Peptides against a protein of PDB entry 6GMG. Designs and how they scored, part 133

Target 1, 331 residues: chain A of PDB entry 6GMG
Amino acid sequence: DSDDRVTPPAEPLDRMPDPYRPSYGRAETVVNNYIRKWQQVYSHRDGRKQQMTEEQREWLSYGCVGVTWVNSGQYPTNRLAFASFDEDRFKNELKNGRPRSGETRAEFEGRVAKESFDEEKGFQRAREVASVMNRALENAHDESAYLDNLKKELANGNDALRNEDARSPFYSALRNTPSFKERNGGNHDPSRMKAVIYSKHFWSGQDRSSSADKRKYGDPDAFRPAPGTGLVDMSRDRNIPRSPTSPGEGFVNFDYGWFGAQTEADADKTVWTHGNHYHAPNGSLGAMHVYESKFRNWSEGYSDFDRGAYVITFIPKSWNTAPDKVKQGWP

## One batch from the design tools (peptide; made by RFdiffusion4, then SolubleMPNN)

Design b2_p9_7_s2 (from b2_p9_7, 6 letters changed)
Fold by OpenDDE base, seed 3:
Structure b2_p9_7_s2 (fold): chain B 331 residues (1-331), chain A 9 residues (1-9)
Amino acid sequence: as target 1 above (331 residues)
Amino acid sequence: GPSLNIEPP
């Protein structure tokens, strides 16, 4: 599906970006221009601006996932994912609601399930957990200290995450982060790391053993967050797209949005960076474009997807790919 | 590798 993918060329380190194009509350630019912005704003290691490497440009060229990849430093594993689901709303709507005209029962149930997710609450949960993790990281100089701090923080807040198994992605996420182990990264020092957030949109109906209706209209029971923790089991997400509901219809496999570690308290004012598709300047898809969207634009998603998850990972504090404030567009 | 192939409005 990426046969025409091309790695964008290097951009001079001092080349300034061209202005972004505003569109429907988003700021849009071609991938080459994003690289220019990235070098000026996000590339800093230990305070020094860096040219995006060939490897990083290659990662970026993969599209929406590439944006998250280049900024997080690793391909998304999506192991530590959060969401919010209103079980009462779901049950009540199923009981008291009715399918729309022409809507099948399966379609109705899938829609109701989709609508029972609260993207804002899911995002806030991830931010809450990231904050707890950052406090635990702050003065921890080994993993044991980090874990002890984390458990204490969770206990103080009566957070259900305190009951997670030691092997849970929640507790193992840091040690499984490559940049944590790198000499120029964390160097095995938790206090050199910080928690960051990205989001993934995907399809719930991925179980091939389930009914065709679930694959077409969604699986109402799939990828729900655990009560209390908000953790989503992502193990069954295999990047399988929604099944067509009509001849000629096709859906894409996922969307990724990079948030990082913005401190803006108003969710609606946060900026999410994402790409449209892999870079194919000489192919039918064309050049990759990068979007900087406000939360409303990001969280709206597409009909291709009926699930959204907010994922926590870690990057070195020495990286500037997750600044406190992200400015939309250029200049 | 897997990638998105849609254009936001």
Scores: peptide ipSAE 0.042, ipTM 0.782, DockQ to the pose 0.142
Fold by OpenDDE base, seed 1:
Structure b2_p9_7_s2 (fold): chain B 331 residues (1-331), chain A 9 residues (1-9)
Amino acid sequence: as target 1 above (331 residues)
Amino acid sequence: GPSLNIEPP
């Protein structure tokens, strides 16, 4: 129950962070200390450090989604999402594989589907698209120019995204970004914006009209990327968690990881920032912790989820919430 | 709601 959620207090702008704690290849700290780091490293607007506002601290207090929220400037809409699915692997494993001992057919199919997603290729696709978008943004001073540039870039690369409808999330994402319209943000100038990436983990078996088996073990056909584009229809994601398979078992609804716009070419060396739960220092859950994980740690996910998506959104270039390089931990 | 409860290992 979110009733125990508390907004972390303000931290002085000049307060330096305490050292992060290493944990299983990731760096961990309490949310208040992350705020200190954020103010020193990520808070810059037009090159000037900013104290995290009360509103931003409130966003952050929601947990993993809060990290993405405060850094992207808006609650995730997840409309422009990418993934990679190996259809041949899926079909082959279903045909030639067999359930493990004690595994039901539905459980087997759900597992095979989960394993047929390639997180690295999904991430790479999102990065490729973000790069194309950034090139289209660079010298565009109105939306029309941006869209024209985007179409030209896609045509040059023979990218299937060129065939998307004008109303597609792919083409409408920029105009639907609040910070694009803000005077101190993009001010309706695409060249003042840049593409950024975050990731969401969630459960495929969310259809209440489907079988109980799909809700328990996954829906093998749900949330697959479209061939050629890699786009995932996220419209049916309602933040419904996996159904319990045994008494007392429970699952969480989602996880979010912030990547931003890191330029590190090696996916394994990229840093993903995420939180464990909403901030409840006086409640049963305790204080929120923030993690900075390598891609391997992030992409591994949890048994709560069988889908991952890599989502593109936009932030003003004047923000430093998505720097080229992200250092894991402190110092 | 927008909050969750995950305990990383």
Scores: peptide ipSAE 0.047, ipTM 0.785, DockQ to the pose 0.162
Fold by OpenDDE base, seed 4:
Structure b2_p9_7_s2 (fold): chain B 331 residues (1-331), chain A 9 residues (1-9)
Amino acid sequence: as target 1 above (331 residues)
Amino acid sequence: GPSLNIEPP
């Protein structure tokens, strides 16, 4: 119950974090301790540490989405999302595969669709696009210059994104970023901004007008990336969880993981920061915990979700919420 | 609304 949510208290700026604890290949800590780490490592504006504000702490308290929220500076809109789907694998498996013992046809199709997504390739696509955007941002002092640069970069790479409509999330993402317009942010100067990445896990079977089977086992046709571009239409993602398949079963609505702008070339070595649930220290859920997971741990996801998207947004370069290198845990 | 994730196993 959201009524149990509590904003974590302020942490002194100079307070060092307690050690994180390892948990199944992840580094784990309570949200209060993450705030301490955040202030030491990620809080910097123009090179100076900042205490996490009450507003930021409130954002963070919302759980996994809160981690992305506080680091990106805005609630995720998820409009510029990428994924990779192997159409040939999907078709082949449907044709030549068979349901497992006790597996319904709908369950089989949902599973096959889920397995046809490649998280690593989806992540790679997002990184590729982010790199293109970053090059386009460089030395662009107005949006027009940025867009021109972007089109040139896409043309040089023969990228299908060059054919996207001018109103598409791809081209409108920068102008729709609040921090781009802020005086102490981008100040309408693209060269002051950089592209960053986060990931969302969610359920495909969200259409209430569809069959119960799709809601229970997934909609094989939903939230597929467009061929060539890798863009996922996220407009129908309304944070509706998977329907129970058995009495007493329940699923959660989404998971968010923050990557930022790490430069680690090996995807398996990248660190993803995420939370378990909203902060409810006096409630049944308990205190919020923050996890720093390697890509393997993040991309595994949960049975609650059958889709993963990698989303691009922008933050000011003056922020240190997306450093080139992220160290897992503390110290 | 707030996230309601499950804890990692």
Scores: peptide ipSAE 0.042, ipTM 0.782, DockQ to the pose 0.159
Fold by OpenDDE base, seed 5:
Structure b2_p9_7_s2 (fold): chain B 331 residues (1-331), chain A 9 residues (1-9)
Amino acid sequence: as target 1 above (331 residues)
Amino acid sequence: GPSLNIEPP
């Protein structure tokens, strides 16, 4: 129930953030304070700080997705998603492994599938692809040039993505980005855009026509990456949460984490920004909090989710929502 | 764990 959701008030542009507090290896703050940090660090357009607009604050107020929304400039479509799945590990564990005490077969299979995803390799794949895209964007002044560059780069690397259809999410992602077409954004000039990354955690057992066990414990076959490309078909992700396994149990629909375009080579040192829930300061959930987590903290996820995807989208280079270096917390 | 997150309309 989002009836209690409230848009955070505007913060003065010159207001500095209060210190973040550590929480389970993360830096944590209330949403209002994040807005202050955002205005100081990430708000820049063409080098000038901007006050977070009412619209942006409205987006942010939706919780974890709001963090990605405000920084990417659009609601996540999740079409260009990557993951890594160890098929051999999965098969081997199913064959030779055993359910834990009290664990059902369905629960065992779901768990094994979840554990067969490699979050670090998935993230690495997304970064690799983003790097290729950025090279293709660099000197391309129209979409045709970008696509030609992209195909050449992929061919040189013998990347399976070169075989994707021209209408696939991979090749169509740029043209489908609103900020690419905006006059003050890309203005249809690819060289004004850069690739950025965010991550989504979600539940695999979303098919309502499937067994109850899959809805409760996961669908081992769902949302696996395609061989060679690492692309995940996200078309069946409808933001349906895990089904309860006991009376009174409930699960969240998704979690989003913003990475942007950090250049830190060590994945473990990268910072991911995410929110806990929609902003409801006068409701039962309370005020929204924003977390800046290291990769380990982010990728660990929650029992609510058994899938993670790393998604590529684009923002104008003139935005500072995806800097090459992100500092955790404040100061 | 995370609290409720919702998809905007």
Scores: peptide ipSAE 0.042, ipTM 0.782, DockQ to the pose 0.466

Design b2_p9_7_s3 (from b2_p9_7, 5 letters changed)
Fold by OpenDDE base, seed 1:
Structure b2_p9_7_s3 (fold): chain B 331 residues (1-331), chain A 9 residues (1-9)
Amino acid sequence: as target 1 above (331 residues)
Amino acid sequence: PPSLNIAPP
């Protein structure tokens, strides 16, 4: 149903962005202006500013996922995902709590499960793991050296990830990254790569063989992180939206937010970049807008979603799509 | 690939 999607036109490389505007506590701009900012701030390859290519503009035009796509260099696979779930809170609330007035049991359980996820702790876990990976990458010139370094780092920290299978997404993520294999990317040299983070919001009740209640109100048992590692099995995420609870109601399938590799220690001060919808300037939806949100604004999410995952992938260090510091808005 | 269609609150 993206028939109205249009690829934004090229922007001159020297074109400076117009000022962003406030939007619900965020910095907001039209996609064309984001392209201008991207070219000035994030486009650099080996220190040289680049014009966003037609291919990249096409990726970007897909909306929120497009922002992550253009900055990570690949469509999100979401294989290496982390979250934090408070099992004790969940059990206690189910046992001692009760449905609100007019709330069904299934709705209550779905809500309690949603509220038992800690977005900040999930984000912190992803950052922790990314830091470990970056240390393992920095002096490794082949995959074997990287894996050895990674295992040593995990052992030193007594991290449960050290027990993951060699074929797990955790250990295979680097070798499965296209830019790692590219001559102008990593060129099979781990030390030329760095770990980056993005986030996905999605619906838990995606199993079509499950009850209608789970599809409408969430599956309390779905997409929980594994104990110790924090890894989320994303294999059952098929971009299926929440089922409507009333006639005419509709929900969207996902939201993506780009964090990259910011070094800001205070999670509340980190900036997340995301889009509202695919670019349809001549359609009913209108032009795509890009938002730069603080963590509070991003992590709040929408009623469309009851899960949040923080995903690690890799980009070449020569790219500037994941700088240490991100300035919100323009100027 | 799928696209997103949402409106901010």
Scores: peptide ipSAE 0.040, ipTM 0.782, DockQ to the pose 0.159
Fold by OpenDDE base, seed 3:
Structure b2_p9_7_s3 (fold): chain B 331 residues (1-331), chain A 9 residues (1-9)
Amino acid sequence: as target 1 above (331 residues)
Amino acid sequence: PPSLNIAPP
């Protein structure tokens, strides 16, 4: 229902951003002002600032996914996703715990499953894998060399990902990245690319053939990471929102947060960039706002979602959409 | 592509 979506206007390249507004531990600004910041900080191609193109502004206008879209250069496919799930905690709580007052069994199980995911460990796993990939990329000048390097790195670390099929998203992710093939991007040279991370929040209870309770309260068995690898099968994520539990209640389909390639070792100090909704300045929703949140604020999520995944993709090193350091807000 | 329609915190 994005009928009122509008593409934000162009901002002059030299226009400085207005100060961001503090909001519940986050830095917040209107989308137009984010474009100004983006042009000053993230727009650089080969070291030169660029005005955000009309196409990029259109991508951005889609809301939270737009932030990831404009910075990654492609609409998220979410194929290479990681999470961490504490199976022992889950089993123990189901066995020894009990529903709260007024909580149904299905609601209890859904909640326990949600709480059994560790967002920080999921994020760290993605960072670990991204680091391995970056090492594999750095001296590889063709895909074959990249894959060989990757396999060697995984073997050295005794990583279960070494057992993945050659056609898996893990090994095919680079070749399936449009910017890798672009002349002004990777130009088919892996060493010109780097791994980046974004996160998606979504609802587990998306199976239409399942019980209504699972659609309302979550599917405890859905979207769990594979043991050892941490890979999440995202094939069943069709952007279906949580089902209402009461009349008039509604939920949204997803949230996306952009991390990029920050080198800050403390997860709590990392900055995640996301939007609230599609840009509708003349509609009921109003203008899109962009948030720069610390990990705690991002990972908290909303009741709309009971799953979080951390996804790896690639961008050219010549882009500055994923700098080593991200400063929250402005100035 | 789908868009988000979540209220800000």
Scores: peptide ipSAE 0.039, ipTM 0.780, DockQ to the pose 0.183
Fold by OpenDDE base, seed 2:
Structure b2_p9_7_s3 (fold): chain B 331 residues (1-331), chain A 9 residues (1-9)
Amino acid sequence: as target 1 above (331 residues)
Amino acid sequence: PPSLNIAPP
């Protein structure tokens, strides 16, 4: 479905970006210009600028997922995902609310479920966990030490994550990170790694064995976070888009937003980097554009999606793809 | 890997 995808050409390392342009409250630029910015700002390995490699450019060309891919160093696995769901709100609205005019029961339930997710609280949970992980990483020089530190931190906070299985995505995430094992990455030293966050928007009604209504309007019970931990089982997310509700209607399969490791305490001031589609400069879709959006713009999402997850992964501290401060746009 | 195909707002 991406036959006309093209890998953006290399940009000279010293080429400065053109100014970004405002687009619906966010900063926007073409992918080639983002590569220029990336090389100036995010490309650093051990403090040295790097030209985006052909492989990285190819990753980036896949669109929104490409932005997360190039900055995280791996294709998103989405295994360590968090969300927040207000069960009381959901139950109350189902009981006391009414479908809107022309809204089916299934549509109503799907909408109520979607609205019962709190993106800000989900993001906050991920940040909280990432902070715990970073503390556990700080002085750990092997995985065993990291895991011990992590368990201690969780115990001190009486966090339900302490009860997760040793093979759960929570505890296995570091060891399953390719850059952790790379000589020029973590080199199996947890203290060389840091936790980072990205977000995925996707459709809940992906089960083909379920009713058509769930595929069209959402599955109210799908992809809810576990109580206490906030963990979302993402195993059933197979990048299946929402089913059309009318002839000619089509939906996309996902959206990804890169946050990294920003230290901005105000969620509303955090910057999320994402793309619109795969790069097809000679195709109908056109060139890929990259957006740097504030949290409000990112978390709003699209009608294509009724779920948002905030995912933790790891990158080497020597990478500058997740700086403490992200400046929106250019200059 | 899958790609995204969305239209800008």
Scores: peptide ipSAE 0.040, ipTM 0.781, DockQ to the pose 0.181
Fold by OpenDDE base, seed 5:
Structure b2_p9_7_s3 (fold): chain B 331 residues (1-331), chain A 9 residues (1-9)
Amino acid sequence: as target 1 above (331 residues)
Amino acid sequence: PPSLNIAPP
């Protein structure tokens, strides 16, 4: 319940951030201080830093999704999502493995499915696709040219994405991006846009018509990537949290992490920005905190979630919310 | 309205 959610106040444009604090191998700060850093580092439009608007601060106040929201410019739709699943590992572990002491069969299968996802390979696939898209965008001055370039790139690489329908999220993602159509954004010019990446953690057992065991321990068959493409059908993700396994237990609905367009080749050195909860400085949850985590810290996730997806969207190149290099913490 | 996040650090 978000009745106690508060929009953080405006921060002066010239106010420098206070130092971040170490937290579980990541850098951590309060949301107000993140706004200060954001204004100094990520706010630039056409090379000029901007004060975070009231609307942007309102978006940010929603927590982890707010971090992705303010940096991508739109609420996440999660339609163009990628993951990697090791089917052989899954089958072998189910066949040759055994439940832990006290672990139910359903719990065992859910755990094995979770462990069969490879976050690093999923991230790598998203980066690969984003790179292809960026090459297709580079010299395209209308959507038709972009789509032609994209198809050619995919054909050259013998990528299964070349077989996707023209109306699929893969091909329609750019035209469905509001900032692409904005005069001060893409202005319908693909070459003014770039692909960016964020990640979502969520629960697989969201089907209310399924067994209680799947809702408690996961649905081993849900939200798997399609072979060849790596695309995940996210249509059944309704932000439903894991069901409690004991009285009084509760789980979080989702977690979002912002990567943007970092060029660091080593996945382990990439930085992911995320929030803990909506901003409630006068409520029981307290003030929102923002974390800048290395990939290991981000990809580890929580027991609340058994799925991770890496999602591609687009922002104008004139924005600096997705720089080539991201420095963890402050200074 | 957008979904709200309540997540651990």
Scores: peptide ipSAE 0.043, ipTM 0.791, DockQ to the pose 0.133; fails the geometry check

